# Peptides against a protein of PDB entry 4QMF, part 48

Target 1, 175 residues: chain A of PDB entry 4QMF
Amino acid sequence: ESSFMTLFPKYRESYLKTIWNDVTRALDKHNIACVLDLVEGSMTVKTTRKTYDPAIILKARDLIKLLARSVPFPQAVKILQDDMACDVIKIGNFVTNKERFVKRRQRLVGPNGNTLKALELLTKCYILVQGNTVSAMGPFKGLKEVRRVVEDCMKNIHPIYHIKELMIKRELAKR

## One batch from the design tools (peptide; made by RFdiffusion4, then SolubleMPNN)

Design b2_p14_7_s4 (from b2_p14_7, 5 letters changed)
Fold by OpenDDE base, seed 5:
Structure b2_p14_7_s4 (fold): chain B 175 residues (1-175), chain A 14 residues (1-14)
Amino acid sequence: as target 1 above (175 residues)
Amino acid sequence: SKILEEMKKKIEEF
C-alpha cells in the first residue's frame, strides 16, 4: 500500500475542515482513503485493498498538495482527471529583499489581474498566485510555459515579453 | 478575447 502526507498552514484549517467531506467523497470513488489531522496540521491519502488503479494515488497526492497551497476544492479536484497535470512553483527564494519580491510577484498578476488572465488563456492553464508559491493546473506544455514565465518574472524579466511571444506563436498556429 | 486585445495594446506601449 502507498501513502502520502502534506502539511498545511494554520490559516487553511477552517477551509479544509469545511470541504473535507467533499474530498472524502471524491477519493472514495477510487477507493482512496484520506485523513485530515488538525493537531499536526496534515492531510494524508493512501491506497486500500480495494484500490483498482494504483496510479490514482499520485493524483490524490497532487490533490492535497494543491489544497495546502490555497487552491479551492472545485478546481483542485479536477487533478483526478487523466488529462490534468499540476505544478507548484516556489517563488519565495529568488529574491532576498521583501519589497522587491512583492513588486515582482505583483507583476505576474498585473492591473485588475489581466496579466495573469492573459497568461492563463495563452497557456490553457489555471494559475493561482498565493504567498510564496504559484499553483498551476493544465496540460504539460502549458505548465512548462507557466513555470518559465513565473521564474523569469522573479528574475526581473517582465511577463509582458513572454506574453508577446506566446501571442505571436498563437497567430502562427492559425493556419 | 477582450483580455488579449487589451494586452495587445499594452504590448505596443512597451
Scores: peptide ipSAE 0.194, ipTM 0.827, DockQ to the pose 0.960
Fold by OpenDDE base, seed 4:
Structure b2_p14_7_s4 (fold): chain B 175 residues (1-175), chain A 14 residues (1-14)
Amino acid sequence: as target 1 above (175 residues)
Amino acid sequence: SKILEEMKKKIEEF
């Protein structure tokens, strides 16, 4: 039997309480048990004697990780699908200056969120920029691209350069 | 995609 636990920030508590029955129901389909601990501020998932697929616990681990990073349940629960992977990219330690951090993080989003939307389309990923992390869900290839763009952005390489590259690759693939 | 078209314009400006 395997168990995984993740901590969540206080500001997520109310939401997690609201959706926890849905989490439980989704995981019950796979015979994965789960616990929301409001005192500790943690979520736990664990296999049971009825868990058939041992790999599903890793997806359950990813589910609670995504939920802790503010991914909404209807999106996060898609991680339980076989073809869906995820990544939680820590961005808070690239820059010590908070103003510079905020500026670079905002570049990922762009005006009206258009930069992020473009990146999502080009990588076929869902991407959420929140706090000190960027959460992404999608195909492995797309996730690799997202991580590169995100980390490079925090290293002061503007996302537009990567978007240009991805757009060119997309056009070439159509031909 | 309209978003991609807008990005094309931005890229051209850079």
Scores: peptide ipSAE 0.192, ipTM 0.826, DockQ to the pose 0.966
Fold by OpenDDE base, seed 2:
Structure b2_p14_7_s4 (fold): chain B 175 residues (1-175), chain A 14 residues (1-14)
Amino acid sequence: as target 1 above (175 residues)
Amino acid sequence: SKILEEMKKKIEEF
């Protein structure tokens, strides 16, 4: 039997308690067991004797990973679909200066979140910027593009450069 | 650019 565990920050506890029955119900459809440990601050998923698809445990692993990084349940649960992939991009280690980090992270979001929304549209991904990570869900091609833009942003390459490039590529693909 | 303006409209509708 296979099991995976992830830790979550304390500020996430109240939300996870609220949605845990929904998590349990979603995983029960696949005969995956799950445990929320409020003392340790962890989520665990496990296969059972009744688990039919051995690969679903990997998606369950990704589900709890996304939930730990503040992705809301209605979005995170879509990871259980066969056509959906995800990526959790660590951005906290690219810059040592806190103010520089905050500035570059804000560039990724942009005014009124418009930069991030443009990136979501162009890559066909869901993207959430939270703390020291960026969580993304969507097709593999889109996820690769998101990772490039996010990491380059932390390396002081403004996202607008990539967005313009993606817009041009999109127009060319329509011809 | 025209492309950028079209994308801006899509963002506003999203």
Scores: peptide ipSAE 0.116, ipTM 0.786, DockQ to the pose 0.212
Fold by OpenDDE base, seed 3:
Structure b2_p14_7_s4 (fold): chain B 175 residues (1-175), chain A 14 residues (1-14)
Amino acid sequence: as target 1 above (175 residues)
Amino acid sequence: SKILEEMKKKIEEF
């Protein structure tokens, strides 16, 4: 049997408790067991004797990882689909200055979240900027693009540069 | 989409 555990921050506890029955039901369809430990502040997923697809445990691992990083359940549960991948990008260590970090992180979001929404549309990904991480879900090609834009932004390359590039590529792909 | 159209304008103005 295989198992994976992820810790979650205290502020996430109330939400996770609220949706855990839904998590259990979703994983039961794949015969994956799960446990929410409110004392430790952890989520665990585990294969059972009835688990048919051995690879689904890795998706379950990703599910709890996404949930721990504030991705809402209706979005996070899509990771169990075969055509869906995810990435959790750590952005907290690119810049030592806190104010500079905040400014660069804000550039990813943009006014009214429009920069981020544009990036989501162009990459066909879901993207959540939260704390020291960016969580993304979508096709592998899109995820690769998201990671590039996110990391470059933290390296002081404004997202608008990449968005322009992606928009040009999108227009060229239209038939 | 509306967002992409707005972004096009922003890129042109950038």
Scores: peptide ipSAE 0.191, ipTM 0.825, DockQ to the pose 0.834

Design b2_p14_8_s1 (from b2_p14_8, 5 letters changed)
Fold by OpenDDE base, seed 1:
Structure b2_p14_8_s1 (fold): chain B 175 residues (1-175), chain A 14 residues (1-14)
Amino acid sequence: as target 1 above (175 residues)
Amino acid sequence: SLVEEAIEELEKEL
């Protein structure tokens, strides 16, 4: 039997409490047990004797990871689908200067969130920029592209460059 | 903007 635990920040506690019954219900369908520990500030998922698919525990692990990083439950629960993968990209270590960090992180979002929206559409991913991480959900190919764009952005390569590249690739694929 | 144009094109196809 396998188990995984993820810590969550204090500010996430209230939300997690409100949706935990939904988490339990979703995981029960796969005979995965789960525990919310409010004292420690942790979520745990574990296989049971009735767990049929051994791989589903890895998806459950990813579910609690996403929830810990502020992904809403209705989106995060989609990770349990076979065709859905995720990535949590740490962006806080690329820049030491806080103002520079904030500026580069904001470039990922762009005016009115349009840069992020374009990236989501081009990669067919859900993308959430929050704090020191970027959470993404989607196909593996799309996730690879998202990570490249995100990390390059923190390295001072503007996302618009990648958007142009992705647009060209998309156009070529239609021909 | 380029980004806005890209979004418009993409949304038409989705």
Scores: peptide ipSAE 0.261, ipTM 0.847, DockQ to the pose 0.116; fails the geometry check
Fold by OpenDDE base, seed 3:
Structure b2_p14_8_s1 (fold): chain B 175 residues (1-175), chain A 14 residues (1-14)
Amino acid sequence: as target 1 above (175 residues)
Amino acid sequence: SLVEEAIEELEKEL
């Protein structure tokens, strides 16, 4: 039997407590067991003797990873779908200057969230910019694009450059 | 800004 554990920050505790029954029900459909440890601040998922598809445990692992990074349950639970993948991109280590970090992170979101919305639409991904990470969910191709844009943004390449590129590629694909 | 304007135009195409 396989198991995976993820730690979560204290500020997520209240929310996780609230939705944990929903997590349990979602995983029960796949005969995956789960445990919320409030003392340690951890979530655990594990296969059982009744688990039909052993590969689903990897998706359960991703589920708790996403939940730990502030992705809301209604979105995170979609990771259990076969066609859905995810990525958690660490952005906090690209820049040491806090002000520069904040400015570059804000560029991912843009005015009124328009930049982020454009990226989501072009990549067909869900994208959450929070703290020192960017969480994304969607097709593998889209996730690869998101990671490129996010990392380049932290390297001072403005997202608009990639948005333009993605739009061109989109148009070419329609031909 | 020019960037913002570009984004707005791009959004119209999305």
Scores: peptide ipSAE 0.189, ipTM 0.811, DockQ to the pose 0.149
Fold by OpenDDE base, seed 5:
Structure b2_p14_8_s1 (fold): chain B 175 residues (1-175), chain A 14 residues (1-14)
Amino acid sequence: as target 1 above (175 residues)
Amino acid sequence: SLVEEAIEELEKEL
């Protein structure tokens, strides 16, 4: 039997309580057990004697990881699909200055969220910028591109330059 | 805006 646990911040408690029955139902289809511990502030997933596919526990681990980082359930539950991967990128330690951190994080979103939307379209990923992390879901190739753009942004390389490069690469791939 | 133009182009292809 395999088990994984993830801690979640206090501000997520209310939301997680409201959707936990849906989490349980989704995991029950795969005979994966789950526990929400409100005292510790943790989520746990574990295989059972009835678990048919041992690999699904790793996707269940990713599910609770995404939920802990503010990804909404209807999006996070897609991780249980075979063609979906995810990444949680820690961005909080790239810059010590709070104002600089906030400014660079805002560049990922851009005016009216257009920068983020362009990145999502070009990489075919879902991307959520929240707190000290960026959560992404999609194909492995797209996730690799997202991580590069996000980390470079925190290193003071504006996302617009990566958008230009991705557009050029896309055009070349059509030839 | 370059980003806006990029979005418009990408949305036309979807």
Scores: peptide ipSAE 0.244, ipTM 0.840, DockQ to the pose 0.117
Fold by OpenDDE base, seed 4:
Structure b2_p14_8_s1 (fold): chain B 175 residues (1-175), chain A 14 residues (1-14)
Amino acid sequence: as target 1 above (175 residues)
Amino acid sequence: SLVEEAIEELEKEL
């Protein structure tokens, strides 16, 4: 049997408790067992003797990873779909200055979330900026684009330039 | 800001 565990921050505990029955039900469909450990602050997923598709455990791993990074369950559970991929991008190590970090992270979101919305639309990804990570879900190609934009933003390349580039590429692809 | 205006314009194209 295969097993994966992820830790979650304390502030996420209350939410995880509220949705854990839904997590269990979703994973039960695939005969994947799961455990929420509130003492340790961990989530675990395990294959069982009844698990039919051994690859589903990797998606279950991704599910708990996404949940730990504040992705809401209704979105995170979509990772169990065959056509859905995800990425958790660590952004906390690009800048040592906290103020600069916050400023650059905010650029990803932009005014009224418009920058993030534009990026989501262009990449066809779901994107959540939270804490020291950016979580993304969507097609593989889109995820690659998201990672590039996110990391470059933390390197002081404003997302607007990537958005412009993506717009141009989109127009060219229509020809 | 200029950036905001640019984003808004881009959003219109989406």
Scores: peptide ipSAE 0.196, ipTM 0.812, DockQ to the pose 0.151

Design b2_p14_8_s2 (from b2_p14_8, 6 letters changed)
Fold by OpenDDE base, seed 2:
Structure b2_p14_8_s2 (fold): chain B 175 residues (1-175), chain A 14 residues (1-14)
Amino acid sequence: as target 1 above (175 residues)
Amino acid sequence: SLVEEAIKELEKEL
């Protein structure tokens, strides 16, 4: 039997309580057990004797990881699909200055969220910028691109540069 | 902006 646990911040507790029945139902389809521990502030997923697919526990692990990082359940639950992958990118360690961190993180979002929207469209990924992490869901190729853009942004390379590059690549790939 | 223009073009392809 395999089990995975993730901690979540206190501000997520109320939301997680409201959706936990939905989490349980989604995982029950795969015979994965789950526990929400409000005292510890943790989520746990575990295989059971009835778990048929041994790989699904890894997706369940990813599910609780995404939920802990503020991804809404209707989006996070898509991780259980075979063709869906995810990445949680830690961005808090690239810059020591708080003001500089906030400025660079805001560049990922851009005016009216347009920079982020463009990046989502170009990479075919869902992207959520929250706190010290960026959560992304989509194909592996897209996720690789997202990570590059996100990390480079925190290294003071503006996302618009990468967006232009991705647009050119997209045009070249068209028939 | 260039980003907004890019979004417009991308949305046409969806």
Scores: peptide ipSAE 0.253, ipTM 0.839, DockQ to the pose 0.117
Fold by OpenDDE base, seed 3:
Structure b2_p14_8_s2 (fold): chain B 175 residues (1-175), chain A 14 residues (1-14)
Amino acid sequence: as target 1 above (175 residues)
Amino acid sequence: SLVEEAIKELEKEL
C-alpha cells in the first residue's frame, strides 16, 4: 500500500476542517483513505485493499498538495480527473528584493486580473497566484506554458510577450 | 474573443 503526506500552513486549518468531509467523500469513490491531522498540520492519503486503480493515489497526492497551497476544494478536486494535471511553481526565490518581487508577481495578475485571465484562457489552465507560489491545473501542454510564463515574469520578462506568442501559436493551430 | 480583448487592454497599459 502507498501513502503520501503533505504539511499545510496554520492559516489553512479552519478551511480544511470545513471541507474535509467533502475530501473524504471524493476519495472514497476511489477507495482512497485520507486523514487530516490538526496537531501536526498535515494531510495524508493512502491506498486501501479496495483501491482498484493504484495510480489514483498520485492524483490524491496532488489533491492534498493543491489544498495545502490554498486552492479551493471545488477546483482542487478536479485533479482526480484523468485529463487533469497540476503544477506548483515556486516564485519566491527569483528575486531577493521584496518590492521587486511584489511588482513582478503583480504583473502575472495584471490590471483587474486581465493578464492572468488571458493566460488561463490561452493555456486552458486554472491559475492561482498567491504568496510565494503559483498553482496551476490543466493539460500538460498548458502547464508547461504557464511555468514558462511565470518563471520568465519573475526574471523580468513581461507576460505580455508570451501572451502574444501564445496567441500567434493559437491562430496557427487553427489553420 | 475575450483573449484578444484582454490583450488589447494590456497593450494600452504598457
Scores: peptide ipSAE 0.182, ipTM 0.778, DockQ to the pose 0.636
Fold by OpenDDE base, seed 4:
Structure b2_p14_8_s2 (fold): chain B 175 residues (1-175), chain A 14 residues (1-14)
Amino acid sequence: as target 1 above (175 residues)
Amino acid sequence: SLVEEAIKELEKEL
């Protein structure tokens, strides 16, 4: 049997408690067992003797990873679909200055979330900027683009630059 | 801001 565990921050506990029955039900469909440990602050997923598809455990791993990074369950559970991939991008180590970090992170979101919305539309990904990570879900190609934009933003390349480039590429692809 | 305006224009194209 295969097993994966992820830790979650304390502030996420209350939410995880509220949705854990839904997590259990979703994973039960695949005969994947799961455990929420509130003492340790961890989530665990395990294959069982009844698990038919051994690869589903990797998606279950991704599910709890996404949940730990504040992705809402209705979105995170989509990772169990065959055509859905995800990425958790660590952004906390690009800048040592907290003010600079916050400023660059905010650039990803932009005014009224418009920058993030544009990026989501262009990449066909779901994107959540939270804490020291950016979580993304979508097609593999889109995820690659998201990671590039996110990391470059933390390196002081404004997302608008990439958005413009993505727009150009999109137009060229229509030809 | 200039960035906001640019984003708005891009959004119109999406």
Scores: peptide ipSAE 0.190, ipTM 0.809, DockQ to the pose 0.150
Fold by OpenDDE base, seed 1:
Structure b2_p14_8_s2 (fold): chain B 175 residues (1-175), chain A 14 residues (1-14)
Amino acid sequence: as target 1 above (175 residues)
Amino acid sequence: SLVEEAIKELEKEL
């Protein structure tokens, strides 16, 4: 039997409490047990004797990871689908200067969130920029592209460059 | 902007 645990920040506690019954219900369908520990500030998922698919525990692991990083439950629970993958990209250590960090992180979002929306559409991913991480959900190919754009952005390569590239690739694929 | 134009084009295809 396998188990995975993820810590979550204090500010996430209230939300997690409100949706935990939904988490339990979603995981029960797969005979995965789960525990919310409010004292430690952790979520745990574990296989049971009735767990049929051994791989589903890895998706459950990803579910609690996403929830810990502020992904809403209705989106995060989609990770349990076979065609859905995720990535949590740490962006907080690319730049030492806080102002520079904030500026580069904001470039990912762009005016009115349009840059992020364009990236989501082009990669067919859900993308959430929050704090020191970027959470993404979608196909593996799309996730690879998202990570490249995100990391390059933190390395001072503007996302617009990648958006143009992705648009060209999309156009070529339609022909 | 380029981004806005891109979004507009992409939304038409979805």
Scores: peptide ipSAE 0.235, ipTM 0.831, DockQ to the pose 0.116; fails the geometry check

Design b2_p14_8_s3 (from b2_p14_8, 6 letters changed)
Fold by OpenDDE base, seed 3:
Formats: sequence, C-alpha cells, structure tokens
Structure b2_p14_8_s3 (fold): chain B 175 residues (1-175), chain A 14 residues (1-14)
Amino acid sequence: as target 1 above (175 residues)
Amino acid sequence: SLVEEAIEQLEKEL
C-alpha cells in the first residue's frame, strides 16, 4: 500500500476542516483513504485493499498538495480527472528584495487580473497566484507554458511578451 | 492593450 503526506500552513486549518468531508467523499469513490491531522497540520492519503487503480494515489497526492497551497476544493478536486495535471511553482526564491518580488508577482496578475486571465485562456489552465507559489491545473502542454511565463516573470521578463508569443503560436496551430 | 485584445479574441472562440 502507498501513502503520501503534505503539511499545510495554520491559516488553512479552518477551511480544510470545513471541506474535509467533501475530500473524503471524493476519494472514497476511488477507495482512497485520507486523514486530516490538525495537531501536526498535515493531510495524508493512502491506498486501501479496495483501491482498483493504484495510480489514483498519485492524483490524491496532488489533491492534498493543491489544497495545502490554497486552491479551493471545487477546483482542486478536478485533479482526480484523468486528463488533468497540476504544477506548484515556487516563486519566492527568484529575488531577495521584497518590493521587487511583489512588483513582479503583481505583473502575473496585471490590471484587474487581465494578464492572468489571458494566460489562463491561452494555456487552458487554472492559475492561482498566492504567496510564494503559483498553482496551476490543466493539460501538460499548458502547464509547461505557465511555468515558463511565471519563472520568466520573476526573472524580469514581462508576461505580455509571452502572451504575444502564445497568441502567435495559437494562430499558427490553426493553419 | 494587447492583453485586452487577446482576451477578446479568445473569448470569441469559446
């Protein structure tokens, strides 16, 4: 039997408590067991003797990883779908200056969230920018693109450049 | 803006 555990920050505790029954029900459909440990601040998923598809445990691992990084349950649970992948991109280590970090992170979102919306549409991904991480869910190709844009943004390459590039590529793919 | 134009084009395709 396989198991995976992830820690979550204290500020997520209240929310996780609220949705944990939903997590349990979602995983029960796949005969994956789960545990929320409020003392340690951890979530655990594990296969059981009734688990039909052993590979689903990897998706369950990703589910708790996403939940720990503030992705809401209705979105995070989609990771259990076969065609859905995810990525958690650490952005906090690219720059040491806090102000520079905040400015570059804000560029990912853009005015009224339009930059982020454009990226989501172009990559067909869900993208959540929060704290020191960017969480993304979608097709593998899209996730690869998201990671490139996010990391380049933290390296002072403006997302608009990538949006233009993605639009051009999209048009070329239609031919 | 380029971003706004991109959104508009993409939304039309949805």
Scores: peptide ipSAE 0.306, ipTM 0.878, DockQ to the pose 0.115
Fold by OpenDDE base, seed 2:
Structure b2_p14_8_s3 (fold): chain B 175 residues (1-175), chain A 14 residues (1-14)
Amino acid sequence: as target 1 above (175 residues)
Amino acid sequence: SLVEEAIEQLEKEL
């Protein structure tokens, strides 16, 4: 039997309580057990004797990881699909100055969220910028691109540079 | 902006 646990911040508790029945139902389809511990502030997923696919536990692990990082359940649950991958990018360690961190993180979002929207469209990923992490869901190729843009942004390379590059690559890939 | 123009172009292709 395999099990995975993730901690979640206190501000997520109320939301997680409201959707936990939905989490349970989604995982029950795969015979994965789950527990929400409000005292510890943790989520746990575990295989059972009836778990048929041994790989699904890894997706369940990813599900609770995404939920802990503020990804809404209707989006996070898509991780259980075979063709869906995810990445949680820690951005808090790139910059020591708080103001600089906030400015660089805001560049990922851009005016009216347009920078983020463009990046999502170009990479075919869902992207959520929250706190000290960026959560992304999509194909592996797209996720690789997202991580590059996100980390470079925190290293003071503006996302617009990468967006332009991705636009050019997209045009070149068209027949 | 260039980003807005890019979004417009991408949305038309969807």
Scores: peptide ipSAE 0.306, ipTM 0.877, DockQ to the pose 0.117
Fold by OpenDDE base, seed 1:
Structure b2_p14_8_s3 (fold): chain B 175 residues (1-175), chain A 14 residues (1-14)
Amino acid sequence: as target 1 above (175 residues)
Amino acid sequence: SLVEEAIEQLEKEL
């Protein structure tokens, strides 16, 4: 039997409490047990004797990881689907200067969130920029592209470059 | 903008 635990920040506690019954219900369908520990500030998922698919515990692990990083439950729960993968990209260590960090992080979002929207459409991923991490959900190929764009952005390569590249690739794929 | 144009094109195709 396998078990995974993730810590969550205090500001997430109230939300997690409100949706935990939904988490439990979603995981019960797969005979995965879960525990919300408000004292420690942790979420735990566990296989049970009735767990049929041993791989589902890894998806459950990813679910609580996403929830800890502010992904809403209706989106995060999609990780339990076979065709859905995720990535949590740490962006806080690329730049030491806080203002520079904020500026580069904002480039990922862009005016009116349009840069992020374009990236989501091009990669077929859900992308959430929050704090020191970027959470993404989607096909593996798309996730690889997202990570590249995100990390390059923090390295001072503007996302517009990648958007252009992805647009070209998309056009070529239609031919 | 380029980004807006890209979004418009993509939304038409999806």
Scores: peptide ipSAE 0.301, ipTM 0.875, DockQ to the pose 0.116
Fold by OpenDDE base, seed 5:
Structure b2_p14_8_s3 (fold): chain B 175 residues (1-175), chain A 14 residues (1-14)
Amino acid sequence: as target 1 above (175 residues)
Amino acid sequence: SLVEEAIEQLEKEL
């Protein structure tokens, strides 16, 4: 039997309580057990004697990881699909200056969210910028590109330059 | 805006 636990911040408690029945139902289809501990502030997933596919526990681990980082359930639950991967990118330690951090994080989103939208389209990923993390879901190749753009942004390379490069690569791939 | 133009182009291809 395998088990994984993830802590979640206090501000997520209310939301997690509201969707936990849906989490339970989704995992029950795979005979994965789950527990929400409101005292500790943790989510746990574990295999049971009835679990058919041992690999699904790793996807269940990823599910609770995504939920802990503010990804909404209807999106996060897609991680249980075979063709979906995810990444949680920690961005909080790249810059010590708070104002600089906020400015660089805002660059990922851009005016009216257009920068983020362009990145999502080019990488075929879902991307959520929240707090000190960026959560992404999609194909492995796309996730690798997202991580590069996000980390470079925190290192003061503006995402617009990566968008331009991705557009060029996309055009070349059509030839 | 380059970003806006990129979005417009990408949306047309979808």
Scores: peptide ipSAE 0.302, ipTM 0.876, DockQ to the pose 0.116

